# Designs tried in a protein design run: peptides against a protein of PDB entry 6NYY. Part 44

Target 1, 212 residues: chain A of PDB entry 6NYY
Amino acid sequence: KHFEQAIERVIGGLEKKTQVLQPEEKKTVAYHEAGHAVAGWYLEHADPLLKVSIIPRGKGLGYAQYLPKEQYLYTKEQLLDRMCMTLGGRVSEEIFFGRITTGAQDDLRKVTQSAYAQIVQFGMNEKVGQISFDLPRQGDMVLEKPYSEATARLIDDEVRILINDAYKRTVALLTEKKADVEKVALLLLEKEVLDKNDMVELLGPRPFAEKS
Target 2, 212 residues: chain A of PDB entry 6NYY as posed
Amino acid sequence: KHFEQAIERVIGGLEKKTQVLQPEEKKTVAYHQAGHAVAGWYLEHADPLLKVSIIPRGKGLGYAQYLPKEQYLYTKEQLLDRMCMTLGGRVSEEIFFGRITTGAQDDLRKVTQSAYAQIVQFGMNEKVGQISFDLPRQGDMVLEKPYSEATARLIDDEVRILINDAYKRTVALLTEKKADVEKVALLLLEKEVLDKNDMVELLGPRPFAEKS

## One batch from the design tools (peptide; made by RFdiffusion4, then SolubleMPNN)

Design b2_p13_6_s3 (from b2_p13_6, 5 letters changed)
Fold by OpenDDE base, seed 2:
Structure b2_p13_6_s3 (fold): chain B 212 residues (1-212), chain A 13 residues (1-13)
Amino acid sequence: as target 1 above (212 residues)
Amino acid sequence: MLVIHSSTIAPPP
């Protein structure tokens, strides 16, 4: 308990117990986090869920904690499932509310960064091909792109395709598991924090063996 | 390593 709170404080920031969300915003956060949690539960290559919370911390209104496997090599399939898990919040909002919020900004940033990295750093796109370029770091002088404007457009198009494919995959998954997302969201609204055991009680055992 | 996926509040515009 104290050790977990210390880790959460270091990683997630201070718990904002004084931050009272409006009930409708709290509901949005609950369904958003439930989307992440359920996507992560049913995606083979998603990281194992440890905790999901709708208690605001630092700049976040809610969060899911995962224990990533220590791995140095990632497959395209693994990266796709990670993207889908990251899109789970946005997709849940769309499915349940028919509207999207600014809550997914950080998720979309992560997905965007991952998609660009896959295409321009890891050579994981057939149309762009087996290329690897350094992405400009934030604050680096935008050195001239080592490729043509036509290649830049192709990269941008393929990034959109990859993200849209991940989005569609996530929509399909969370639509299939819609009742599970709702169960998790409702329990989050009640308990504010769920652990892996709560998820097992709600959803059954995770269908994928945790490779220890 | 613990990874946190947080829904970040965009500051109001």
Scores: peptide ipSAE 0.128, ipTM 0.797, DockQ to the pose 0.358
Fold by OpenDDE base, seed 5:
Structure b2_p13_6_s3 (fold): chain B 212 residues (1-212), chain A 13 residues (1-13)
Amino acid sequence: as target 1 above (212 residues)
Amino acid sequence: MLVIHSSTIAPPP
């Protein structure tokens, strides 16, 4: 308890008790976080959910906390499931509200960075091939790309394809599990914070054994 | 290390 709260403070920041979300925004956040939680629950290579909250912290309106596996190597399949989990919030908003919000900005940034890294750093795209280029760091003036403009266009196209495939996979999953997303969202609106045990009571045990 | 996915506060217009 105390250790978890200390980690929450360091990572999430202090609870801004002063940010009164409008009821509709709070509802949007609940469904957004429920989307992350449920996607992570039903994706084999997603990290185990520890906690989900709709209490604003720092720059976040809500959050889902996961315990990552100690991994030094990632497969393409693992990276895809992580992308899908990260898209879970945006997809939930689309499914339940028929509209999208700015709430997914950080999620989309992470997904974009992952997609580019897979294609241009990890050589995980068959069309682009077994290449590895350093991505520009934030603030580096990239004067010259180490590849042709034709390769740049190919990279951009394949990044879009990869993200769209992850998005479609997430839509399919959360559409199948729509009732579970609703249950989690409604319980979040009631309790504001759910732990792993609440999720097990609500959804049943996670179908994937935690690789200890 | 805990991984946090969060809904981002929109920048003011």
Scores: peptide ipSAE 0.188, ipTM 0.814, DockQ to the pose 0.325
Fold by OpenDDE base, seed 4:
Structure b2_p13_6_s3 (fold): chain B 212 residues (1-212), chain A 13 residues (1-13)
Amino acid sequence: as target 1 above (212 residues)
Amino acid sequence: MLVIHSSTIAPPP
């Protein structure tokens, strides 16, 4: 308990219990976080959920804590499932509200970064091929790309395809599990914080063995 | 390592 709270404080900042969300915004956050939680629950290579909260913390309106496996090598399939989990919030908003919000901005940034890394750093795209370029770091003036404008367009197109494929996969999953997303969202609105045990009670045991 | 996903308040454009 105290150790987890200390980690939460270091990573997430202080809980802003004074920040009162409007009921509609709080509902949006609950369904957004439920989307992440349920996607992570049913994706084999997603990180195991430890906690999900709709209590605002720092600049976040909601958050989920995961325990990633310590691994140095990632497969394309693992990266895809992580992208899908990261899209779970946006997809949940789309499924339940028929509208999207700015709440997914950080998620989309992460997904975009992952997609570019897969294509231009890890050589994981067949059309672009077995290439590896350093991505410009934030603040580096990219004066010259080490590839043609045609290759730049190809990369941009394949990034969009990869993200859209991850999005569609997430839509399919959360549509199938729509009732589970609803259960998690409603319980979040009641309890504001859920742990792994709450998720097991709602959804049953996670269908993937946690490799200890 | 613990990873935290956070849904950030984006200011309106």
Scores: peptide ipSAE 0.156, ipTM 0.796, DockQ to the pose 0.354
Fold by OpenDDE base, seed 3:
Structure b2_p13_6_s3 (fold): chain B 212 residues (1-212), chain A 13 residues (1-13)
Amino acid sequence: as target 1 above (212 residues)
Amino acid sequence: MLVIHSSTIAPPP
């Protein structure tokens, strides 16, 4: 209890007890977080879910917490499943509401960064090839790109393809699991916080053995 | 390391 609350304070910030979300916004957050939770549950290479919450904390309206394995090497398949899990909130909003919100801004930033890193740092794209360039750090004046404008266009196109493929994969998954997303969202609206045990009771055991 | 996905508060435009 005390340790979990301390972690929640450090990561989530102080509970803004004063921000009462409108019921419709709270519903949107519940389905957004349910999308992350369910995507992570049914993706083999996604990190295991620890907790999901729709209680506003700091700059977040809701959150899903995962325990990543200590890994030094990541496969292309692992990075794709992580992208899909990160897109789960946006995809859930689209499936259930037919509209998207600004709530996915940080998720889209992470997905964009991951896609660029895969293509230009890790050489994971066949069309761009076995290249590795340093991504500009926030604030570095990139005077000259170490590649041609033709290569820049190719990178941009392949980034869009990769993100779109991850998005489509997530849409397919959450459409198949739509009833499970609904169950998680409704239970979030009731309890505001779910743990791994709540998810097991609701969805059954995660279909992938947690590799310890 | 804890990974958190969060719905972000957008500033009003």
Scores: peptide ipSAE 0.201, ipTM 0.814, DockQ to the pose 0.325

Design b2_p13_6_s4 (from b2_p13_6, 4 letters changed)
Fold by OpenDDE base, seed 1:
Structure b2_p13_6_s4 (fold): chain B 212 residues (1-212), chain A 13 residues (1-13)
Amino acid sequence: as target 1 above (212 residues)
Amino acid sequence: MLRISSLTIAPPP
């Protein structure tokens, strides 16, 4: 308990009990977090959900917390499912509200970083090929790209394709599971915090065996 | 390591 709270404080910041969201914004947050939770529940290679909250913390209005597997090697399929889970919030907003918010900025940053890493660091794209370049770190002088402008355009195009494929996959999943997303969102609006047990009660056991 | 997906408030432009 104390250790988990300490980690939550470090990652999510202090619980801002004083931030009262407008009801419509709180609803948006609930459906956003429900999208993450449900996507993570039904994607084989997504990390197991531990907790989902719509209580504001630090700069976040809500969060879904996952327990990553101790893993050093990731497959392309695993990275795709992680991208889909990360897009779950944005996709849920689109499905339920027909509009998107700025709330997905951090998720889109993570997805963008993952997509670029897959293509230019891990050699996971057939068109770009078996290449590996270090992405400029924050604060590094943007040294000249070790590839041509034509290759830069190809990378940008393939990043867009990869993200769009992940997005479409997430739309298909959360459309199929739309009723489950709504159940989770409504329960979040009632309880503000859900754990894994609440999810099991609501959705049934996760369809993927927990690798012990 | 815990992973968190968070809905963040973007500062107004």
Scores: peptide ipSAE 0.169, ipTM 0.808, DockQ to the pose 0.345; fails the geometry check
Fold by OpenDDE base, seed 5:
Structure b2_p13_6_s4 (fold): chain B 212 residues (1-212), chain A 13 residues (1-13)
Amino acid sequence: as target 1 above (212 residues)
Amino acid sequence: MLRISSLTIAPPP
């Protein structure tokens, strides 16, 4: 308990009990976090869910905690499932509300960074090929790209394709699991915090063996 | 190590 709370404070910040979300915003957060949780539950290469919360912490309105695997090497499939899980919040908002919010900004940033890294650092795109370029760091003045404008356009196109494919995969998954997303969202609105056991009670055991 | 993999962040005011 104390150790977990300490980790939560370090990673998520202090609970902002003073940030009273409007009921509609709280509902949006619940469905957003439910989207992440359910996507992670049903994606083989997603990290196991430990906790999901709609209690605001720091700048976050809600969060999901996962147990990361100690791994140094990531496959393309693992990175894709991680992208899909990261898109789960945005997709849930679209499915349930027919509208999107600014709440997915950090998720979209992570997805964008992952997509570019896969294509230009890890050589994971067949059209771009087995290349590896340093991505500009935030604040680096990239004076000259180490590739042609044609390659730049190709990269941009393939990044968009990769993100769109991940998005479509997530839409398909969460549409199939729509009832599960709603169950999680409704229970979040009631309890504000769910753990792995709550998820097992709602959804059944995670269909993938947790590699401990 | 625990990881927060998803965080819905409010836009800056």
Scores: peptide ipSAE 0.117, ipTM 0.791, DockQ to the pose 0.431
Fold by OpenDDE base, seed 4:
Structure b2_p13_6_s4 (fold): chain B 212 residues (1-212), chain A 13 residues (1-13)
Amino acid sequence: as target 1 above (212 residues)
Amino acid sequence: MLRISSLTIAPPP
């Protein structure tokens, strides 16, 4: 308890108890976070959910906390499931509201960074091939790309394809599990915070054994 | 290390 709260403070900042979300915004946050939670629950290579909250913290309106496995090596499949889980919020908004919000900006940034890394750093795309380039760090003026404009276009296209494939996979999953997303969202609106035990009570045990 | 997914407040551009 105290350790978790300390980690929450370090990562999420102080609870802004004073930000009263409009009911419609709070509903959007609940369904967004429920999308993350449910995607993470039913994706084999997703990180185990620890907590989900719709209580605003710092600049965040809601959050889902996961315990990543200490891994030094990631497979393409693991990276895909992580992308899908990260897209879970945006996908939930689309499924339930037929509209998307700006709330997924950080998620989309993470997904975009992951997709580029997979293609240009890890050589995980067949069309681009077994290449590895250093991605410009934030603030580095990339004066010259180590590849042609044609290769740049190919990379951009394959990044879009990879993200779209992850998005479609997430849409399929959360559409199948739509009732579970609804249950989690409604319970979030009631309790504002759910833990792993609440998720087990609501959804049943996670279908993938947590390799401790 | 804990990972957090957060729904961020984006000011309208």
Scores: peptide ipSAE 0.187, ipTM 0.816, DockQ to the pose 0.348; fails the geometry check
Fold by OpenDDE base, seed 2:
Structure b2_p13_6_s4 (fold): chain B 212 residues (1-212), chain A 13 residues (1-13)
Amino acid sequence: as target 1 above (212 residues)
Amino acid sequence: MLRISSLTIAPPP
């Protein structure tokens, strides 16, 4: 308990008990986080869910906490499933509300960064090829790109394709699991916090063995 | 290391 609270404070910031969301916003948060949770549950290479919460912390209105595998090497398939899990919140909003919110900004940033890294750092795109360039860091002088403008356009196109493929995969998954997303969202609205055991009780055991 | 996905508060306009 104390250790978990300490981790939550470090990662999520202080619980803002004073931040009262409107019921409709709280509902949006619940379905958003349920989307992350369910996507992570049913994606083979997603990190195991530890906790999901709709209690606001810091700048976060809700969060899903995962235990990543201790690994130093990532496959293309693993990175794709991580992208899908990261898109789970946005996709859930689309499926359930027919509208999207600004809440997915950080998720979209992470997905965008991952897609660019896969293509221009890890050489994981066949059209762009086995290249590796450092991405400009925020605040670094935009050094001259070591590739042509044609290559820049190709990179941008392939990034969009990769993100769109991850998005479509996530839509397909969460549409198939729509009832599970709703169950998780409704239980979040009741309990505000769910752990792995709550998810097992609600959805059954995760279909993929947790590689410890 | 723990990983977190979060819904963020939009900056005020």
Scores: peptide ipSAE 0.181, ipTM 0.808, DockQ to the pose 0.345; fails the geometry check

Design b2_p13_7_s1 (from b2_p13_7, 6 letters changed)
Fold by OpenDDE base, seed 3:
Structure b2_p13_7_s1 (fold): chain B 212 residues (1-212), chain A 13 residues (1-13)
Amino acid sequence: as target 1 above (212 residues)
Amino acid sequence: MKIESLTVAPPPP
């Protein structure tokens, strides 16, 4: 209890008891977070879910908490599954509402950053090749790109392809698991907070053994 | 109100 409350304060800040979400917005958040949770549950290389909440805290309207594995090296497959998990909220909104919201802005930023890093820092794209360039940091003067405009266009195209592939993979997964997303979303609307045990009760044990 | 989802890795215990 005290430890969980401390983590909740650090991550979410103070509960904004005063921000009553409209029922429709609360529903959107529940399905968004359920999308993240279910994607993370069924993706082998996704981090295990610890907690999911639709209680507004600080700047967030909802959150999913994951326990990352202690690792220093990431495979292309691991980075893809992380991208898919991060897209889970947006994909859930599309599947259930036929519309998308601004709620995924931070998720899309993370996915975009990951995709560019994979292609231009980690050399993980066959067309772009075994290259590594520093991504401009926030505030760095856009120095001349160390590559041609043709290479810039190729990078932009391959980033889009990678993100779209992750998106399609997530759509396929959450479409297959649509009933599970709905179960999680409905239970979130009832309980507002779910833990790993609630997820096991709803979905069964995570199909991937947590490597302790 | 901006809908914002936070995927947060809790610090390891």
Scores: peptide ipSAE 0.089, ipTM 0.660, DockQ to the pose 0.078
Fold by OpenDDE base, seed 2:
Order: structure tokens, then C-alpha cells, then sequence
Structure b2_p13_7_s1 (fold): chain B 212 residues (1-212), chain A 13 residues (1-13)
């Protein structure tokens, strides 16, 4: 309890016990977080779920916490599944509500950053090729891009393709697992916080062995 | 390091 609260405080900030979401917003958050949780459960290369919560903390209305594997090397497949997991909230909103909210802003930022890194830093795109450029950091002088405007357009196109492919993969997965997303969302609305054991009880064992 | 997916409440645009 105290140790978990300390970790949660470091990561999520102070629990905003005073932040009461409207019931419809709380429902949106529950389905959003359920989307992340279920995507992470059924994606082979996703990080293991530790906790999912719809209790507002800091700037977050809800969160899913994962235990990242201590790894230094990532495959393209691992990065894709991570993108899909990160899109799980947005996709869940789309599937269940037929509308999207601003709640996925941080997720979309992460997905965007990952997609650009894959294409321009890791050389993981066949059309762009085996290139590696430093991404401009926020606040760095916009140094002239070390590539042509045609290459810039190609990068932007391939980033969109990669994100859209990850989105479509996530839509397919969460559509297949729609009943599981709903079960998780409903249980979140009841318990507000779920752990890995709650997920095992609800969905059965994760189909992928946790590589320790 | 814990990876968190946060549902963020951005300020209204």
C-alpha cells in the first residue's frame, strides 16, 4: 500500500480525490483505459499490465501502468505492438462511442514520436531506407534538415502510414476482443482500480508468457 | 521504469 502509493505519486502525481468526473466522462475514461489494458493483454510484444485505474491523478483522468521489460534492443514488431497498445484507448473510444475525445493526446504524442523515431532514427522503413537522423529536440534551433523536402514529405507520408497501420491493427484486435474491453470497462467502473490478478480472473491468463 | 498511458485532460482548446 504505502510503497505503491509512493510510486503512484511519483508517476501520476497526487491522487486528485477532489476531482469528480461527470458520469459520462468517467465512462469514457473507463472504456479508454480498458482499451489499453485489453490491447496490452493480447499483444505479444506489449509490456505486461501491472495496474489500470480510472482514479484521476495529477493531469491524468485514468492510466494503465505497465512493467517494461529491461531491454536495450527493440524490434520493429515490438515497437508496433507498443504503438497498438498506446492506441488502445483511442480505438476503444471509437468502437464503443463512435466518437473520439481529447483524452488520447498524450497517447498520440507518444505514437507520433515512436513513428518518427522508427522511420528517421532506426531505419525501420523500406521506402525511407537505412537512414538515421537526429530528431530536433524541443528548443533546439531548427537546424536545416539534413535531407531534401522530398524526403521530408516521404517521411511524413510513411509516418502517417505506420500510425494508420497500427491503428487498423488495434481496431481489428479490439473489435475481436470487444466483449473483453466491455468487461474490463464495467469492472473499472465498479472497482476503479484493477491489477493483473483482476485481469486474469476476468479474461483468463495472458496468452503470452511474460519473458522475465 | 513504469510506462503509463495517461488519459489526459488537456485544457480546452
Amino acid sequence: as target 1 above (212 residues)
Amino acid sequence: MKIESLTVAPPPP
Scores: peptide ipSAE 0.202, ipTM 0.797, DockQ to the pose 0.538; fails the geometry check
Fold by OpenDDE base, seed 1:
Structure b2_p13_7_s1 (fold): chain B 212 residues (1-212), chain A 13 residues (1-13)
Amino acid sequence: as target 1 above (212 residues)
Amino acid sequence: MKIESLTVAPPPP
């Protein structure tokens, strides 16, 4: 209990009970978080949902919490499903509101970082090939790129392709599951916090066996 | 370790 609360405080910050969102913003957050939750539910390699909340914490207006599998190795397919889950909020906003918000900034940062890592660290792109170099860390002098400007353009193009493919996959999934996203969003607006049991009641058992 | 997706309120541009 105390340790989980400490982790929640470090990741989400303290519940800012003082930040009352306008009803329209609260609705946007609910559908955003529902998009994450439903994408994670129906993607095989996504982490199991633990909790989803539209109660503001720290700098977050809402959040979805997942229990990652203890793994040291990730496949390309696993990384793709994680990207799709991370895009679920942005995609839900587009599907339900026909507009996008700044709320997805952290998600897009994570997706961008993952896409670059797959291409330039893990050698997972066929066009760029079996290369690996360290991405500049925050505060490192941007050393000269160990590749040509032509390779830089190729990397940027392949990153865009990878993110767009993940985005399209997420659009297809959440369009198919649109009614489920709406059920989750509406229940979030009522309860503000959902757990795994609420998701099972709404959607049925997750279609992927929890690897014990 | 919990992974959290956060809907962030950035400062207005």
Scores: peptide ipSAE 0.181, ipTM 0.783, DockQ to the pose 0.526
Fold by OpenDDE base, seed 4:
Structure b2_p13_7_s1 (fold): chain B 212 residues (1-212), chain A 13 residues (1-13)
Amino acid sequence: as target 1 above (212 residues)
Amino acid sequence: MKIESLTVAPPPP
C-alpha cells in the first residue's frame, strides 16, 4: 500500500481531486483506459495490469499501471505487444466513439519512439536491415544523419508501417474483445479505480501465466 | 519500475 502510493506519486503526481471532468470527457477516459487494460490482458507479451484509474493525476486524466517483467532482452514480438497495449486507448476511442482525441498523445509518443528504436537501433526491420544508429536525444541538434535521404524516407515509411500494423492488430483484438472493453469502461465509470482482482472478476483469469 | 499509460489533458489552445 504505502510503496504503491509512493510510486504513484512519483509517476502520476498528486491526485488532482479538484479537476472535474465533464461527463463526456470522463466517459472518453474510461473507454480509453479500458482499451489499455483489455489489450494488456489479452496480449501474451504485455505487462500484467496492476491498476487502472480514471481519477485525474497531475497532467493525466486517467492511467493504467503495469508491472513490467524484469527483463534485459526484448523480442520483436514483445515490443509489438507492448505497442499494441499502448495503442489500446486510441483504438478504444475509435471503436466506441468513431472519433479520436488528444488523450493518446503520450501513448503515440511512446509508440513512435519504440518503432524508431526497433528499426534504427535494434535492426528489427528487414527492409532497413541490420543497422544500429544512435537516435538523437531530446535537445541534440542532429546536424547530419549517418544515412542518405533515401534511407531516411525508407525509415519513415517502415516506422509508419510498423505503427499501422500494431494499430490494426489492436483494432482486431479490441473489436473481438469489444464487450470486455465495455464492461471494464462501465465498471471504471462506477468505481473510478480497478485493480487486477476486479479484472479477474470481470473478465476471468488472464489467459497468460504471469512468470513471477 | 511501473509502466504507466497516461491519458493526457489536451494542451492549452
Scores: peptide ipSAE 0.189, ipTM 0.785, DockQ to the pose 0.547

Design b2_p13_7_s2 (from b2_p13_7, 5 letters changed)
Fold by OpenDDE base, seed 2:
Structure b2_p13_7_s2 (fold): chain B 212 residues (1-212), chain A 13 residues (1-13)
Amino acid sequence: as target 1 above (212 residues)
Amino acid sequence: PKIYSLTIAPPPP
């Protein structure tokens, strides 16, 4: 919560063009953000894209902003598509550059947290079963895990499986839509900021009805 | 509006 609010404040704050990126880094950011944008565009349960930017803001080199649906309950399918969208930047870097950068650190953190939450908080994994444990918060004393080391290993394995499945799904999607990712990335390099209308002009209407 | 993606510069080592 505090970190997301800090990011929102940094992004909502004055566009201090304080960071001058090298052209190659700016290109990497453009393709990274294009990966997020395109993944979100073609995933049914992803949130609609509002804005994508490669203008640095605070610690952020670029960002994609989405309009979430007003919902309190999430399905496994929704969480998977959100994971795929979140992996879109990393996957785009892999597809276009054959290398990955540290730029996806926050995305990977979010994906990791989501995967663990699905398995150990929401009971969404068949092997682990209908369990719910509180995840240790940063700074909370690591209380003894209320489950065995065998269960801990199972959780870790199933988290990896879930993340890998999301990753593979994202690779398949962005490989299919590779030309669209490139179009978005190139347009980002020209305009630095794209909105939903730019995406519609470039890719056509989003194939999924935006439930307002 | 929620920001779902942010390309972050790691802190210098």
Scores: peptide ipSAE 0.186, ipTM 0.782, DockQ to the pose 0.465
Fold by OpenDDE base, seed 1:
Structure b2_p13_7_s2 (fold): chain B 212 residues (1-212), chain A 13 residues (1-13)
Amino acid sequence: as target 1 above (212 residues)
Amino acid sequence: PKIYSLTIAPPPP
């Protein structure tokens, strides 16, 4: 909640029209955001794209906004597709530039948090099993982990596996859809802001029926 | 609307 509010405040913050990105940095941001947009477009359980922007706002150089479904329960498959969508920016940078930037820091944090939550809170990993531990909240004294060091190592290994699997899935998807990522990135560089309608015009209708 | 992606500028050095 607080982090989402902080992001909303960062995005709701005044368009820092004053941050002039170098053309190469702006290009990187465009392809990064295009990766998110295209991944979200072609992943069934990803939230539908509402808006994508490469106009710097607050601490963000670009952003993608999605309209989440009002859901209280998430499946493992839904969480995986969300992870893939979140990795879309990093993957796009790798595919198009052969290099990665610090721009994905927030995305990687979210992916890391999701992966740990799936394994240690939701019991979604077969090796770790049907366990649920409270993750230390920011500011809580890291009380002694309620599990052994061996279990901690297993958790860390399985988190890495889960993230790597999501990454590979995203690489496969965005490689297949590479031309679409390029189209979106180029249009972003021209218009700076795209909405759902722009995406429909560019890519066609999203292949998944919007569950109204 | 939920923001899922934010390209973050590195902290100032």
Scores: peptide ipSAE 0.208, ipTM 0.801, DockQ to the pose 0.460; fails the geometry check
Fold by OpenDDE base, seed 4:
Structure b2_p13_7_s2 (fold): chain B 212 residues (1-212), chain A 13 residues (1-13)
Amino acid sequence: as target 1 above (212 residues)
Amino acid sequence: PKIYSLTIAPPPP
């Protein structure tokens, strides 16, 4: 909640029209955001896309906006698809440019936090087991871990595995949908902002029924 | 609540 609100404030902040991106950077942002948009479009448990933009706002060079379903319970499958959607930008950069940028830092932070939460808070990893530990909040000096160093290593390994699995799933998806990512990216470079209707015109209706 | 994915500019050096 607080993090989402902070992002909303950053995005809702005044269009700093002042950051003119170089054409190559703007292209990178377009493909990055297209990756998010297309991943969200074709993942069943991803949130519906509302808007995608490559107009810089605050610290953001571009953004994809989604409408999350109001839900209190999340399945492992839902969390995975959200991770994949979040990785869509990084994956798009890799498949189109053969290089990665710092642009995915916020996405990777979110994915990392989600992965740790799944393993150490939600008990969603079979190797770690049905455990739940409080993750240190930002600023809390974790003086003592409630688990052994061996368990810490196991957690770190399983987090990496989970993220890598999500990454591979996203690579597979966006490779399959590569032409769609390019269509979205090219249209973003033209219009700078796309909405759900633009996506429907480009890609057809989203293949998953919006549960009303 | 709206979820946003942001492409973030690199931190200043």
Scores: peptide ipSAE 0.207, ipTM 0.794, DockQ to the pose 0.512
Fold by OpenDDE base, seed 3:
Structure b2_p13_7_s2 (fold): chain B 212 residues (1-212), chain A 13 residues (1-13)
Amino acid sequence: as target 1 above (212 residues)
Amino acid sequence: PKIYSLTIAPPPP
């Protein structure tokens, strides 16, 4: 308990005791986080869920915490599943509300960064090819791109394709698992915090063997 | 900017 609370404080900051969120916003957060949780549950290469919360902490309205495997090498498939998990919140909002919110901004940033890295740093795109460029860091003068405008356009197009493919995959998954997303969201609204055991009770065991 | 949700997954390298 004390250790978990300490981790939560480090990750999210102090719990806000006052429900600042209106019920409708709290509902949106619950479904958003449920989308992340369920996507991570059913994606083979996603990290295992540890905790999901809709208790506002610091600047966050909710969070899903995962236990990463200690890995230094990532496959294209792993990166795709991580993108899908990251898109799970946005996709859940679309499926359940028919509208999207600003809540996915950080998720979309992460997905965008991952997609560009896959294409221009890791050489994971066949059309762009086996290239590796440093992504401009925040504050680096955009020096002349070491590639043509045609290549720049190709990169942008392939990034969009990759993100769209991840999005479509996530839509398909969460549509199939729509009832599970609903169950998780409703339980979040009741308990505000779920752990792995709650997820197992609700959804059954994760279909992928935990690498012990 | 308020972080709406944090998926605490390790970033891909």
Scores: peptide ipSAE 0.093, ipTM 0.696, DockQ to the pose 0.111

